# Designs tried in a protein design run: peptides against a protein of PDB entry 6J54. Part 80

Target 1, 223 residues: chain A of PDB entry 6J54
Amino acid sequence: NENLFASFIAPTMMGLPIVTLIIMFPSLLFPTPKRLINNRTISIQQWLIQLTSKQMMAIHNQKGQTWSLMLMSLIMFIGSTNILGLLPHSFTPTTQLSMNLGMAIPLWSATVFTGFRYKTKTSLAHFLPQGTPALLIPMLVIIETISLFIQPVALAVRLTANITAGHLLIHLIGGATLALLNINTMTAFITFTILILLTILEFAVALIQAYVFTLLVSLYLHD
Target 2, 42 residues: chain B of PDB entry 6J54
Amino acid sequence: QFQFTGIKKYFNSYTLTGRMNCVLATYGGIALLVLYFKLRSK

## One batch from the design tools (peptide; aimed at target 1 T20 S98)

Design b2_p30_6_s1 (made by RFdiffusion4, then SolubleMPNN; from b2_p30_6, 26 letters changed)
Fold by OpenDDE base, seed 1:
Structure b2_p30_6_s1 (fold): chain B 223 residues (1-223), chain C 42 residues (1-42), chain A 30 residues (1-30)
Amino acid sequence: as target 1 above (223 residues)
Amino acid sequence: as target 2 above (42 residues)
Amino acid sequence: EELSLLLKALAEELARLAELLELALLLLLA
């Protein structure tokens, strides 16, 4: 049990937390283009960033598109950290609920505050769906208000739960595979196949969760 | 577009302004209830 | 016994994941 959760403990080096360095490390993987015609890797990265930027900001007007840099940096950060977290014996900062709350709450607050500042009528009207019977209006407004405050928690928990569960599942199945190698090779092979498929799935989940997190923040901004 | 008369013109769940007013009225009502119980407890 | 324990732990974790996913889905749909 201790071995399962040991990888989720905040790493320290010489008594100093190195979480900050791990958080900053993904930024080194995305260098700024220095040439008109970059190498293949940077060109592909920029192409992917442009594609994600176009589809992410397509739902926003020009005012909402000012958030493009923030949202793109967020998705690149979460995506890169999640992918790097799938490396053997790696630490994923996004498995920490505090980290995800630290990202979700400010961004959510910024979107809600921006909505109230620039679209006060629309933001206030969002607390009441259209066509609500008069008798249900007070109750539904309260529920919608509570739902608003649950949004940052839902963002953080969704990301944390998906990434953490994926890591735990990989560790558990990996451990089971190693244990079965000495018991039944055939069963171990099946378990190993499942492990490979799960690892591939977790790579997809890592990117999807980054996208969903950023998309929901973007949708909250659009609302 | 909907045509509303009377109090429904200002408080309705179909128009943007009506929805906003309903939300404000709800919060105002809750605030008044809280204030009432606070004053009653004194 | 160790395998059964690992499978049990895996099943429990999957159950927790399912519950969290259900809760997250409910929160997302709300």
Scores: peptide ipSAE 0.027, ipTM 0.693, DockQ to the pose 0.017
OpenDDE base, seeds 2, 3, 4, 5: peptide ipSAE 0.020, 0.020, 0.022, 0.025; ipTM 0.664, 0.648, 0.683, 0.694

Design b2_p30_6_s2 (made by RFdiffusion4, then SolubleMPNN; from b2_p30_6, 25 letters changed)
Fold by OpenDDE base, seed 1:
Structure b2_p30_6_s2 (fold): chain B 223 residues (1-223), chain C 42 residues (1-42), chain A 30 residues (1-30)
Amino acid sequence: as target 1 above (223 residues)
Amino acid sequence: as target 2 above (42 residues)
Amino acid sequence: SLLSQILEYLSKQLAELAEKLQKLLLELLK
C-alpha cells in the first residue's frame, strides 16, 4: 500500500525539506491590506476574518480576547492548509501528526500555563469536580489530571485523523475512478460523482476541523 | 450556602478553595508516596 | 469536559447517598 500513502510522504527536493515552503505558502494567500478600501478579494478575506473573530471571541471575556489574534491566525492557517490539501495530489501538512502535535502541544501548554498563571484557584479546582465524596477525591483528581494530558493528544489526533481520512478517501476514489474509466464508463461516472461530492464534503470538513481545533484550544484556555 | 467547620472548611469538594486544597493535598500525597518509594528503593 | 460533568454528576449522587447513609447511621445510634 505504498502507493496509497505516497501522497502523505513529506516531499523533499534534492534532500531539502520543501515542507517548510508548503507550510508557509498559505501565508501568501492572505496579504496585508494597505488601503482603506482594498480589493474585493482582500475585503472579503478581511470580512471573513472579522466575522469569524467575532464569533470566536464573543464567548470570551477581555482576558480571553487577548488570544484572538493567535486563534484567528491558527484557524486561518489550518483552514487554508486543509483546503489546499484537498487539491489533487497535493501534500497536506496537517495530515502529519507531527505537525499537529507541534501545534497542539504548545498551544495546550500555553493555555494551561495561562490558566495557572491568572486563574490558579479555578484551574486547580477543575481537577476536582464539585461535590465529590471525600473518599473518591484522590482518584478523581488523578483521572482529571490524566484527562488534561490527553487533551493535546486528542486534539492533534482528531485533526490529523479527520483530514487524513478525507484525503485518503479522495485518493482512493479518485484512483478507482481512473481505473474504471477503461472498464465501465457508467460506473466511472458514478464514482466520479461520488468523488465530487466527497471533495465538497471534505472542504466543509476542512473548515470545520480548523474551527473545532481553534475552538477547543480557546475553550481549554478558559477551562 | 455551605457552612463547613474544622477540616471540612479547608478540604471540601464544594467550595473553590476547598477543591483547590483537595487537589493540592492529593498531589502532595502522591509526591510523598513517590518520595517514600524512592527512599525505600535506596 | 464531558467526563468531568459525568463524574461530577456521579459524585453528587454518591455524595447524596453517603449523606443519607450517615443520617441513617446517626439515627440508629440515637
Scores: peptide ipSAE 0.144, ipTM 0.684, DockQ to the pose 0.011
OpenDDE base, seeds 2, 3, 4, 5: peptide ipSAE 0.106, 0.080, 0.021, 0.048; ipTM 0.675, 0.668, 0.638, 0.638

Design b2_p30_6_s3 (made by RFdiffusion4, then SolubleMPNN; from b2_p30_6, 26 letters changed)
Fold by OpenDDE base, seed 5:
Structure b2_p30_6_s3 (fold): chain B 223 residues (1-223), chain C 42 residues (1-42), chain A 30 residues (1-30)
Amino acid sequence: as target 1 above (223 residues)
Amino acid sequence: as target 2 above (42 residues)
Amino acid sequence: EELSLLLQALAEELAQLASLLELALLLLAK
């Protein structure tokens, strides 16, 4: 058990946490364009950013579109960190619940407070669904209030659980493959094939989780 | 469009204003309940 | 929401698979 979870322990070098460097590293992969016609990599990145921006901001009005910069930075950050975390023996900061809570809670709070500030009537009315029988109103308001406070927790846990589960599975299958190399080469080959397929799946999951996280934050803002 | 009269005009689950008032009333009731228990414990 | 639900279901399935693989590795280690 200790060996399985060892990859999720925060890496330290000479007693100093390297987590800060790992978190900052994805930012280096997205340089700002300096030319009219940039390199293929930068052009593809900008194209993807534009596409995702159009999709996410389609649900927002002009006031909501002011959050586009923050939301796009968030999705790029989470997406890049998740993809980098799929590298063998790598540490993914997004597997740490503390980090995800650190991102989710402030963003959630900002969306809720923004809603109360600019759309007070609508925000307060959100605690009571339309068409509720009169007898159930007090109970339902309490439930909706609790649901609101569970949102940041659910957002953080969802991201953490999905990435962590995939990462664990990759390590387990990878370890099994290495162990089977000395026992049965044919079985090891099958296990290795499964590992490759799983890795491809985890790449997709990594991107989807980043998108879902950002989308949910956006939806809470639109509320 | 629903036409409400009396108390239902201000406290209903179909209109935006009615829903808001219901929420405020619920929170007000809870706050009063908490205040009651706090004063009772003293 | 539907996508998040699907992802959660996928995560649960992956967790179950991981548990089974862990069990298999433990059996092979003995």
Scores: peptide ipSAE 0.165, ipTM 0.707, DockQ to the pose 0.020
OpenDDE base, seeds 1, 2, 3, 4: peptide ipSAE 0.122, 0.091, 0.059, 0.093; ipTM 0.696, 0.701, 0.689, 0.711; seed 1 fails the geometry check

Design b2_p30_6_s4 (made by RFdiffusion4, then SolubleMPNN; from b2_p30_6, 26 letters changed)
Fold by OpenDDE base, seed 5:
Structure b2_p30_6_s4 (fold): chain B 223 residues (1-223), chain C 42 residues (1-42), chain A 30 residues (1-30)
Amino acid sequence: as target 1 above (223 residues)
Amino acid sequence: as target 2 above (42 residues)
Amino acid sequence: EELSLLLQALAEELARLAAEVEEALLLLLA
């Protein structure tokens, strides 16, 4: 049981944590284009960034589009780290709740404060849904206030739980496959096939969670 | 679309201004309650 | 501290569930 979560322990080398290097590594995979016609990999990256940028910023007005650089950097960072974490024996920083909270809380607070600063009337009105009966107004305002403060927690936990659960499942099925190799090779082959399908699913989940995280931050900014 | 008169003009759940005033009134009420209990405890 | 305790409790429950699922899977496939 203790070994199941060993992959989620912060890796250390020579007594020093190497988490900083792991976090910075995805940035090396996205070099700045210097040519008019770049390599195929860089061209695909730029094309994907443009597509995601168009989809993400379609909700925002001109003022909201100022956040494009931050939101695109966030989705690229989370997406790349999640994909790299699916490599064998790799540590994913996004499995750490502390990291996700460290990202979610400042971004959430920035969106909330920006709303209060530039759209004070609309932001305050969000604490009370339209059409609420008069008797339920005080209680509903309190509930909506609590809901607002739960947003950064839910944002961080959602990302952490989905990635962590996927990794745990891969490790469990992988361990079962190795154990069955010495018992029944046919059954081990079936389990291995499930492991492959699960790994493909986790690649999709990694991208989806990065998109959802960034999208929710963007939606909070729009509101 | 809705026309309100009296207190409902300022405190309603349908207009933007009305919703804002309801929220401010709720927070003001809570703040007064907290202040009351704090002064009572002294 | 409370958050760490909750995370530890969650980790223990997940580990227990994982062990049970693994054992059940091994029994089913054996």
Scores: peptide ipSAE 0.025, ipTM 0.633, DockQ to the pose 0.016
OpenDDE base, seeds 1, 2, 3, 4: peptide ipSAE 0.066, 0.022, 0.015, 0.006; ipTM 0.674, 0.644, 0.617, 0.593; seeds 1, 3 fail the geometry check

Design b2_p30_7 (made by RFdiffusion4)
Pose (drawn by RFdiffusion4):
Structure b2_p30_7 (pose): chain A 223 residues (1-223), chain B 41 residues (1-41), chain P 30 residues (1-30)
Amino acid sequence: as target 1 above (223 residues)
Amino acid sequence: FQFTGIKKYFNSYTLTGRMNCVLATYGGIALLVLYFKLRSK
Amino acid sequence: FSSLSFFIFMSILQIVSFFFALSFLLYQLL
């Protein structure tokens, strides 16, 4: 009975303040120069695009490359609006589940209507996988079509659920430091757990590769 | 001038990318169950 | 009801302001 942890009961609030200012703000962190040689703070933002525009370009290699100049603007927005909210009292718009159901459905249904305007038969004849055996036709085409309509819900709910799960362990491990007016040796170990956990919460950039890239496989497989 | 800089990009891919009516239908129906539960409290 | 109508209006405005900020970032990349 040496080290007794404590806890504080308080409501964890994902309130909703004025949002249309908070959305526009990580646009003006990125400037654009009308010059040849640039000023060494855009120049490491212009080099960071020319890396990851060479990985969502190399798989597709078609006349579906026209679509890929918009998929690098989808990686900078939720690459920035997940990184800004690690600050002390900031507010992330990708916490709320509302706009991610508007990020998944206007993009996911922009992919099944891409081959339906050009191929019209063999886009969802991709439901036919192989040289058809006879005992499992109705066990297949009720499976591969229930794992198609999962995909817009499987694209948007995997982003909201773990971004806001990173903010609660910031509070609750952080709020147990403030309520630790018991023995002071264990206060530093909870603080040291925080400053490791904030390094893991820079996997908020690593969860944006898993949004643009399963949108490219959900685009390269249909088209 | 927030148009003609990206007007060549719009009619290229908004043929399939501007289908927010399915989002508007799935959003407008999602308005209807929350007003109804508060009507029945 | 007035607090639910204000919450729905803010959720719609958040989606419209996302498409406007995404079209504005696409203008800076071009």

Design b2_p30_7_s1 (made by RFdiffusion4, then SolubleMPNN; from b2_p30_7, 22 letters changed)
Fold by OpenDDE base, seed 1:
Structure b2_p30_7_s1 (fold): chain B 223 residues (1-223), chain C 42 residues (1-42), chain A 30 residues (1-30)
Amino acid sequence: as target 1 above (223 residues)
Amino acid sequence: as target 2 above (42 residues)
Amino acid sequence: LEELLKKLQLELEAIRALFETLNLLLQKLL
């Protein structure tokens, strides 16, 4: 019913969208360093960013490495929002398909256009796999073109679906645990244990989805 | 290294340029077909 | 081409499975 999806409704206060503030909140968790040697927390954050940056940019050439900042910011944003969304009764903006489309479509388009700008021949050649029989070329090009346009949709839907599914499951099991507390304490305890395990899993999923999202964007850029 | 002669030199699925030309040709063909049907329906 | 198709198929299957799971959960709970 409405109670199930209540957590996915965009919160507003006094008719003003709080979603914008929620989206901007994760940026506060990553302060800019002011010292050469910062606090341990900031140092760990920087270290993680550097590690992820090195891993993601290892696939790209020097030209593609210019996107490192954008990709890192994206992964940090999505990851942080996803993790924060796992807080009890929290609203995750990434569960909104509109937001994910808003991120995926521009990034996808940017990657495609950058590919056309700098690697025009290669990019055009990607519409036709190597070694295709001559008779199948037109059909395959059409299919590949359609596949290209499905990429942003798949990217957005994947992220949205994974995060939304996790949240729904957490809320449902959580509600079930609360309901079972008065019915059977033992079953409630079991359900609660499952809830804890699920939350841990969703933390991992949150990070993985953020990584996959950014990785796919980078991969599309590399192609 | 593939040695292509004639039309296969420009339209092949093995070389990068050939693939590009094939893609362009397919898009051009589709565009022409669309134009043909559009003009025909008028 | 085969690798790309396999990747695409895997992605589509993953998405489909996810939606199916969601639908099943919704059917059971709502």
Scores: peptide ipSAE 0.145, ipTM 0.731, DockQ to the pose 0.019
OpenDDE base, seeds 2, 3, 4, 5: peptide ipSAE 0.107, 0.036, 0.104, 0.121; ipTM 0.717, 0.674, 0.692, 0.710

Design b2_p30_7_s2 (made by RFdiffusion4, then SolubleMPNN; from b2_p30_7, 22 letters changed)
Fold by OpenDDE base, seed 3:
Structure b2_p30_7_s2 (fold): chain B 223 residues (1-223), chain C 42 residues (1-42), chain A 30 residues (1-30)
Amino acid sequence: as target 1 above (223 residues)
Amino acid sequence: as target 2 above (42 residues)
Amino acid sequence: MEELEKRLALEQELIQATFETLALLLQKLL
């Protein structure tokens, strides 16, 4: 049991937490382009960034597009950290709810505040869906207000839960595979196959969760 | 297009302004209730 | 809000589709 959650403990080196270094490491994987025609890897990265940027910013007006840098950096950060976290014996910072809340709450607050600042009427009106019967208005406004405050929590928990669950599942199946190797090679092979498929899935999930997180922040900014 | 007259003009669930006013009224009402209970408890 | 939910649902469907694809691959390997 202790071994299961050991991977989620903040790693230390020489008694010092190295979480900061782990968090900063993904930034090194995305160098700034310096040439008109860059290397293939950088070109692919820029292409992906452009595609995702177009997709994310398509829903925003000119003022909303000012957030493009932050949103793109966010998706790159979360995506890269999640992918790197799937490496063996790696620590994924996004498995820590504290980190995800630390990202979600400020971003949510910023989007909500921005909405109230620039779109006050629309933002306030958003607490009441159109066509609501008069008798239900007070109750629905309260519910919508609660829903608003749940958004940052849901955003953080979604990311944390998905990544954490994936890591736990990989660990469990991996452990089972190793245990079964000494008992029955055939069953171990099946479990190993599942492990491989699961790891591939988790790579996809890692990217999707990064995208979803960023998308939701973007959508909160829009509406 | 909805034509509202009187109080419905200001408090409706169809127009943007009406919705905003309803929300503000709701918050105002809650604030007043909280204030009332707070003052009553003291 | 509705658009947000729709987009979120789409992402969830994508995740599910990935799981289904992997399940099918597993079945082919077994």
Scores: peptide ipSAE 0.022, ipTM 0.665, DockQ to the pose 0.017
OpenDDE base, seeds 1, 2, 4, 5: peptide ipSAE 0.021, 0.021, 0.016, 0.016; ipTM 0.669, 0.658, 0.571, 0.584

Design b2_p30_7_s3 (made by RFdiffusion4, then SolubleMPNN; from b2_p30_7, 22 letters changed)
Fold by OpenDDE base, seed 1:
Structure b2_p30_7_s3 (fold): chain B 223 residues (1-223), chain C 42 residues (1-42), chain A 30 residues (1-30)
Amino acid sequence: as target 1 above (223 residues)
Amino acid sequence: as target 2 above (42 residues)
Amino acid sequence: LEKLLEEVKKQLELIEALFKTLAELLQKLL
C-alpha cells in the first residue's frame, strides 16, 4: 500500500528536491582519466565503455556514430542509476516515469528528427512497409504513424516498469523475510535466499534495461 | 528493379520513392479531409 | 492525437493498477 510505495516517492529534504543530487551522483563514480595508464578501476570502466561503444556503434555508419557519446553516456547513466538503486532502501530515479519520459521523449524526438533530416526519403518510407496492397496503404500509414508516437511512451514505460517491478519485489520479499525472522527462521532463510537470487537477477535486469533503452534509441536513429 | 508504369510509378509500396509518395499522399489526403470538415462546419 | 494521448494515459493507469494489485497480492501471500 502506501507504505510499500513510500520508497518510490521523490525524496526531499528541507523542502528542496534532492532528487537532482541523486541523479547527479552516478557521475561521480566515473572520474575522468588523467594519465595514459590509469588506475585499474578506471581502466576497467574505460574498457567496458569502449566495449559497449563498439557493440552499440557496430550497426551504425560514421554518421550514426556521432551519437556514440550520447548513447554511451545514456547507458552509463541509466545503468549506474539502476544498479545504485538496488542498494537497500535506496531511491532510483529511473523508477519515476517522469524522469524516463524526460529522457525518452527528447532522445526519441532527436532520433526522429535526425532521421528526417539526413534520411528523409527512408524515414518517410518507414511509415509504409514494403509490398502493402494499395487499398491498405492509407490505414497502414496511419497505424505506423501512431506506432511512431507510441515509441517514446513505450520506451519510458518499459524502463520504468521493469525497474519498478524489480524494486517492488525486492522490498516485498525483503520485508517478508524480516517479518518471518521472528515467526519461522527456516522459512525466513528460504525467503532470504530468494531475495538474494532476486537481487542478482535485478542487477542483470538493471544493466539489460539500460542497454535496451539505449539500443532502442540507437535503433530508432538507425531506422 | 520493379518497373511500374502510370500512377503506380509514383505511388507504389515497393520502391522507396513510391512509398514516400504514398505516405505524403496519405498525409495530404488526411489534411485535406480535415480541412474539408473544418470548412464544412463553418 | 488527443485521443491517442488519452489512450496512453489509460494504459499507464492500467499498469499502475496492475502494480498495485500485484503488490497487494504479494502482501497477502507474505
Scores: peptide ipSAE 0.160, ipTM 0.705, DockQ to the pose 0.023
OpenDDE base, seeds 2, 3, 4, 5: peptide ipSAE 0.113, 0.093, 0.090, 0.146; ipTM 0.671, 0.667, 0.679, 0.692; seed 2 fails the geometry check

Design b2_p30_7_s4 (made by RFdiffusion4, then SolubleMPNN; from b2_p30_7, 22 letters changed)
Fold by OpenDDE base, seed 1:
Structure b2_p30_7_s4 (fold): chain B 223 residues (1-223), chain C 42 residues (1-42), chain A 30 residues (1-30)
Amino acid sequence: as target 1 above (223 residues)
Amino acid sequence: as target 2 above (42 residues)
Amino acid sequence: LQKLLEEVLQQLLLIEATFETLAEILAKLL
């Protein structure tokens, strides 16, 4: 079991946190364009960013579009880190709950505070659903406040759990394939096929989780 | 659409202002309870 | 919107639970 979680241990070299470098590495994959017509790779990246931005921001009003840059950066970061994490023997920072909490809590707090700042009445009203019986109002308000505070935790845990679970599955099946190579080649081939399918699925999950994370942050912003 | 009079005008679960007031009242009540227990402990 | 969010969240939680169960099963098998 220790070997299974060895890939999730934060890598350190000489006591220095190399994790920071790993976190910063995806930023290098997205260079800033300097030309009107960039290289094909950069153009594709920009095109994807534009498409995703249009899709995400189409749901929101102009006031919500102020967060477009942050949300897009977030999705690109999470998506890139998740995809890179699917590389063999790679460390995914997003598997670390601390990282996800570090992202989720500030973003959540920012969304809540911005809501209170600009939409005070609406934000306060969200603690009480419409049509609540008078006798249940205090209890429901308390429950809703608790729900609000659970949101960042749920956001972080969701991302962490999904990515971590995917990696664990990949490692487990990968280990099984290696173990079965000498035992039964046919079963090993089947498990290998499953591994390939799982990796493809995890690519999709990686992108979806990034999108969901950003979407939820955006939705919390707009209540 | 909703014609509320009296206390229901300010404390209702249907209007935005009413909901806000209810929330504020609940928080106020909780704060008062906390204060009460704090004073009781002394 | 809240209902939709809740549905999405429920689906995600189900996915997480399934992955966890699969991981546990695989851990038992290996």
Scores: peptide ipSAE 0.220, ipTM 0.728, DockQ to the pose 0.018
OpenDDE base, seeds 2, 3, 4, 5: peptide ipSAE 0.176, 0.071, 0.157, 0.206; ipTM 0.713, 0.678, 0.707, 0.711

Design b2_p30_8 (made by RFdiffusion4; failed a check: too like the target's own chain)
Pose (drawn by RFdiffusion4):
Structure b2_p30_8 (pose): chain A 223 residues (1-223), chain B 41 residues (1-41), chain P 30 residues (1-30)
Amino acid sequence: as target 1 above (223 residues)
Amino acid sequence: FQFTGIKKYFNSYTLTGRMNCVLATYGGIALLVLYFKLRSK
Amino acid sequence: SFASFVVDVVFVYVLLLVITVLYFKYRSSL
C-alpha cells in the first residue's frame, strides 16, 4: 500500500465551436511562391511533396495518373489538421465523425463510377477471381460484395476512432498528474509517460499514408 | 478567379467525383432519424 | 456552373451541421 493512484471524474468534452474558421486555418500555413529560387521555408515544403508524389505515381502508371494530382492535396489537409491539434487547447475538425463521412463517400463512389463509364462489364466482373470451381459460387459472390460496401464505412470510421482515442489518453494520463497531491515520486513517471505518448501521437502523420494509400488500392484495383 | 485556375481540372474528374448526392441522400436521411427521436423524446 | 457548385457545397455543409447539432441535442437528453 505505498503508491495510491488517484483519479478525477470530469466530462471529456468534444464541443463544437465555430468550425469554418478552424478549417481554413491550416491552408495559410503553407504559402506558394512565384519565384525561381525560394526562401528556405517553402523550400522544405516543396521538397516534401516531391518525395510522396513519387510513390502514389509509381504504382498506377496509366492514364489514371490524372487523378493523382488531387491525392496529394488530400494528404496535406488531414496531415496538417491532425498535427495542429497536439497543441495545448486546439481543436481538430477530423475529430467529429461528420466530415469523414463526407470525405469517404464522395471519393469512394468516385472510383466505382470510373470504370463503369469506360469498361462497363469487367469492372465488377472483377468479382470473378479465377477458373471457377463448382461448390462455391454462391458462397463467394455474397462475400466479395459484402466486403465492397464495407469499404466506405471501413475508410472513414478507421480515421475518426483512433484520432479521438489519442486525445483521451492525453487528458486522462495528463489529468492524473493534476490530481496527484499524494506522494510526489510517482508524478514524474506519469509525466514521463506523457512525453513518450506525445511522440507516439505523431503517428497522426502515419495515419494519412493509411488513408491515401488504401484509396489508391481502391482506385488501382478498380482501374 | 478561384475557378479558371482549376476549371480544367473540374470537368475532368467531377464526372465521377461530384457525386455528393449519395452523400446528400445518406446525409438527408440521417437528418430524419434524429428529429424523430426527439419528437418521441 | 460555378454558382451551382457553390450552392451544392453550401447545401451539404448546412445539412451536415444541422445533423451534428441534432446529434448533440439528442445525446444531451440522455

Design b2_p30_8_s1 (made by RFdiffusion4, then SolubleMPNN; from b2_p30_8, 22 letters changed)
Fold by OpenDDE base, seed 4:
Structure b2_p30_8_s1 (fold): chain B 223 residues (1-223), chain C 42 residues (1-42), chain A 30 residues (1-30)
Amino acid sequence: as target 1 above (223 residues)
Amino acid sequence: as target 2 above (42 residues)
Amino acid sequence: EFKELLEELTKLLTLLLLIELLRLKLRELE
């Protein structure tokens, strides 16, 4: 069991945490453009950011659009870290629940507080769906309040679980392939094929989870 | 449009103000219940 | 021995890939 989770241990060198460097590394992959007409790769990157920004912020008002920079940075950060985490012997910070909670809780709280600040009536009304029978009002309000507080936890756990599970599966199947090389080469080939397919899937999952995380944060904006 | 009269005008599940008042009333009720149990425990 | 070799090879590959990614990004800035 220790070997299964060895890759999820925060790496340290000489007693110093390298996790900070690993977290900051993806920022190097997204440099700010300096020219009016940038290189093709940077232009494509900027185009993707603009595209995703338009899609995500289309449902928001002017006040909500102020969060566009933060949301786009969030999706780029999570996406890049998840993709880089699929490299061999790499550490993914997003596999740590503490990391994801550290992102989810402040963002969730900010969205909730902004909603209560600017749309107090609507935010309070969200605890009670329209058309509820009078007898169910107290119970439903309680359920909705609980649901609200579960949101940041669900947001963090979803990301952590999906990324961690993917890494575990890759590790397990990879270990199985190595073990089967000496037992049955044909079966090892099959498991290796599965491993390749799984890695491709994990690339997709990595991007999807980044998008979903950011999207849900965006949806929690009551603006 | 819903026509509400009396108490239903202020406490309804259809209007925004009514829903808000219902939520506040429920929280107030819960707070009173918690207070009651705390006082009872003493 | 094969497992150890594979581990070292993957470490080296990862490192080279990261260096290459950085190199590509630096080239894009120029």
Scores: peptide ipSAE 0.321, ipTM 0.741, DockQ to the pose 0.012
OpenDDE base, seeds 1, 2, 3, 5: peptide ipSAE 0.309, 0.305, 0.316, 0.306; ipTM 0.729, 0.736, 0.746, 0.725

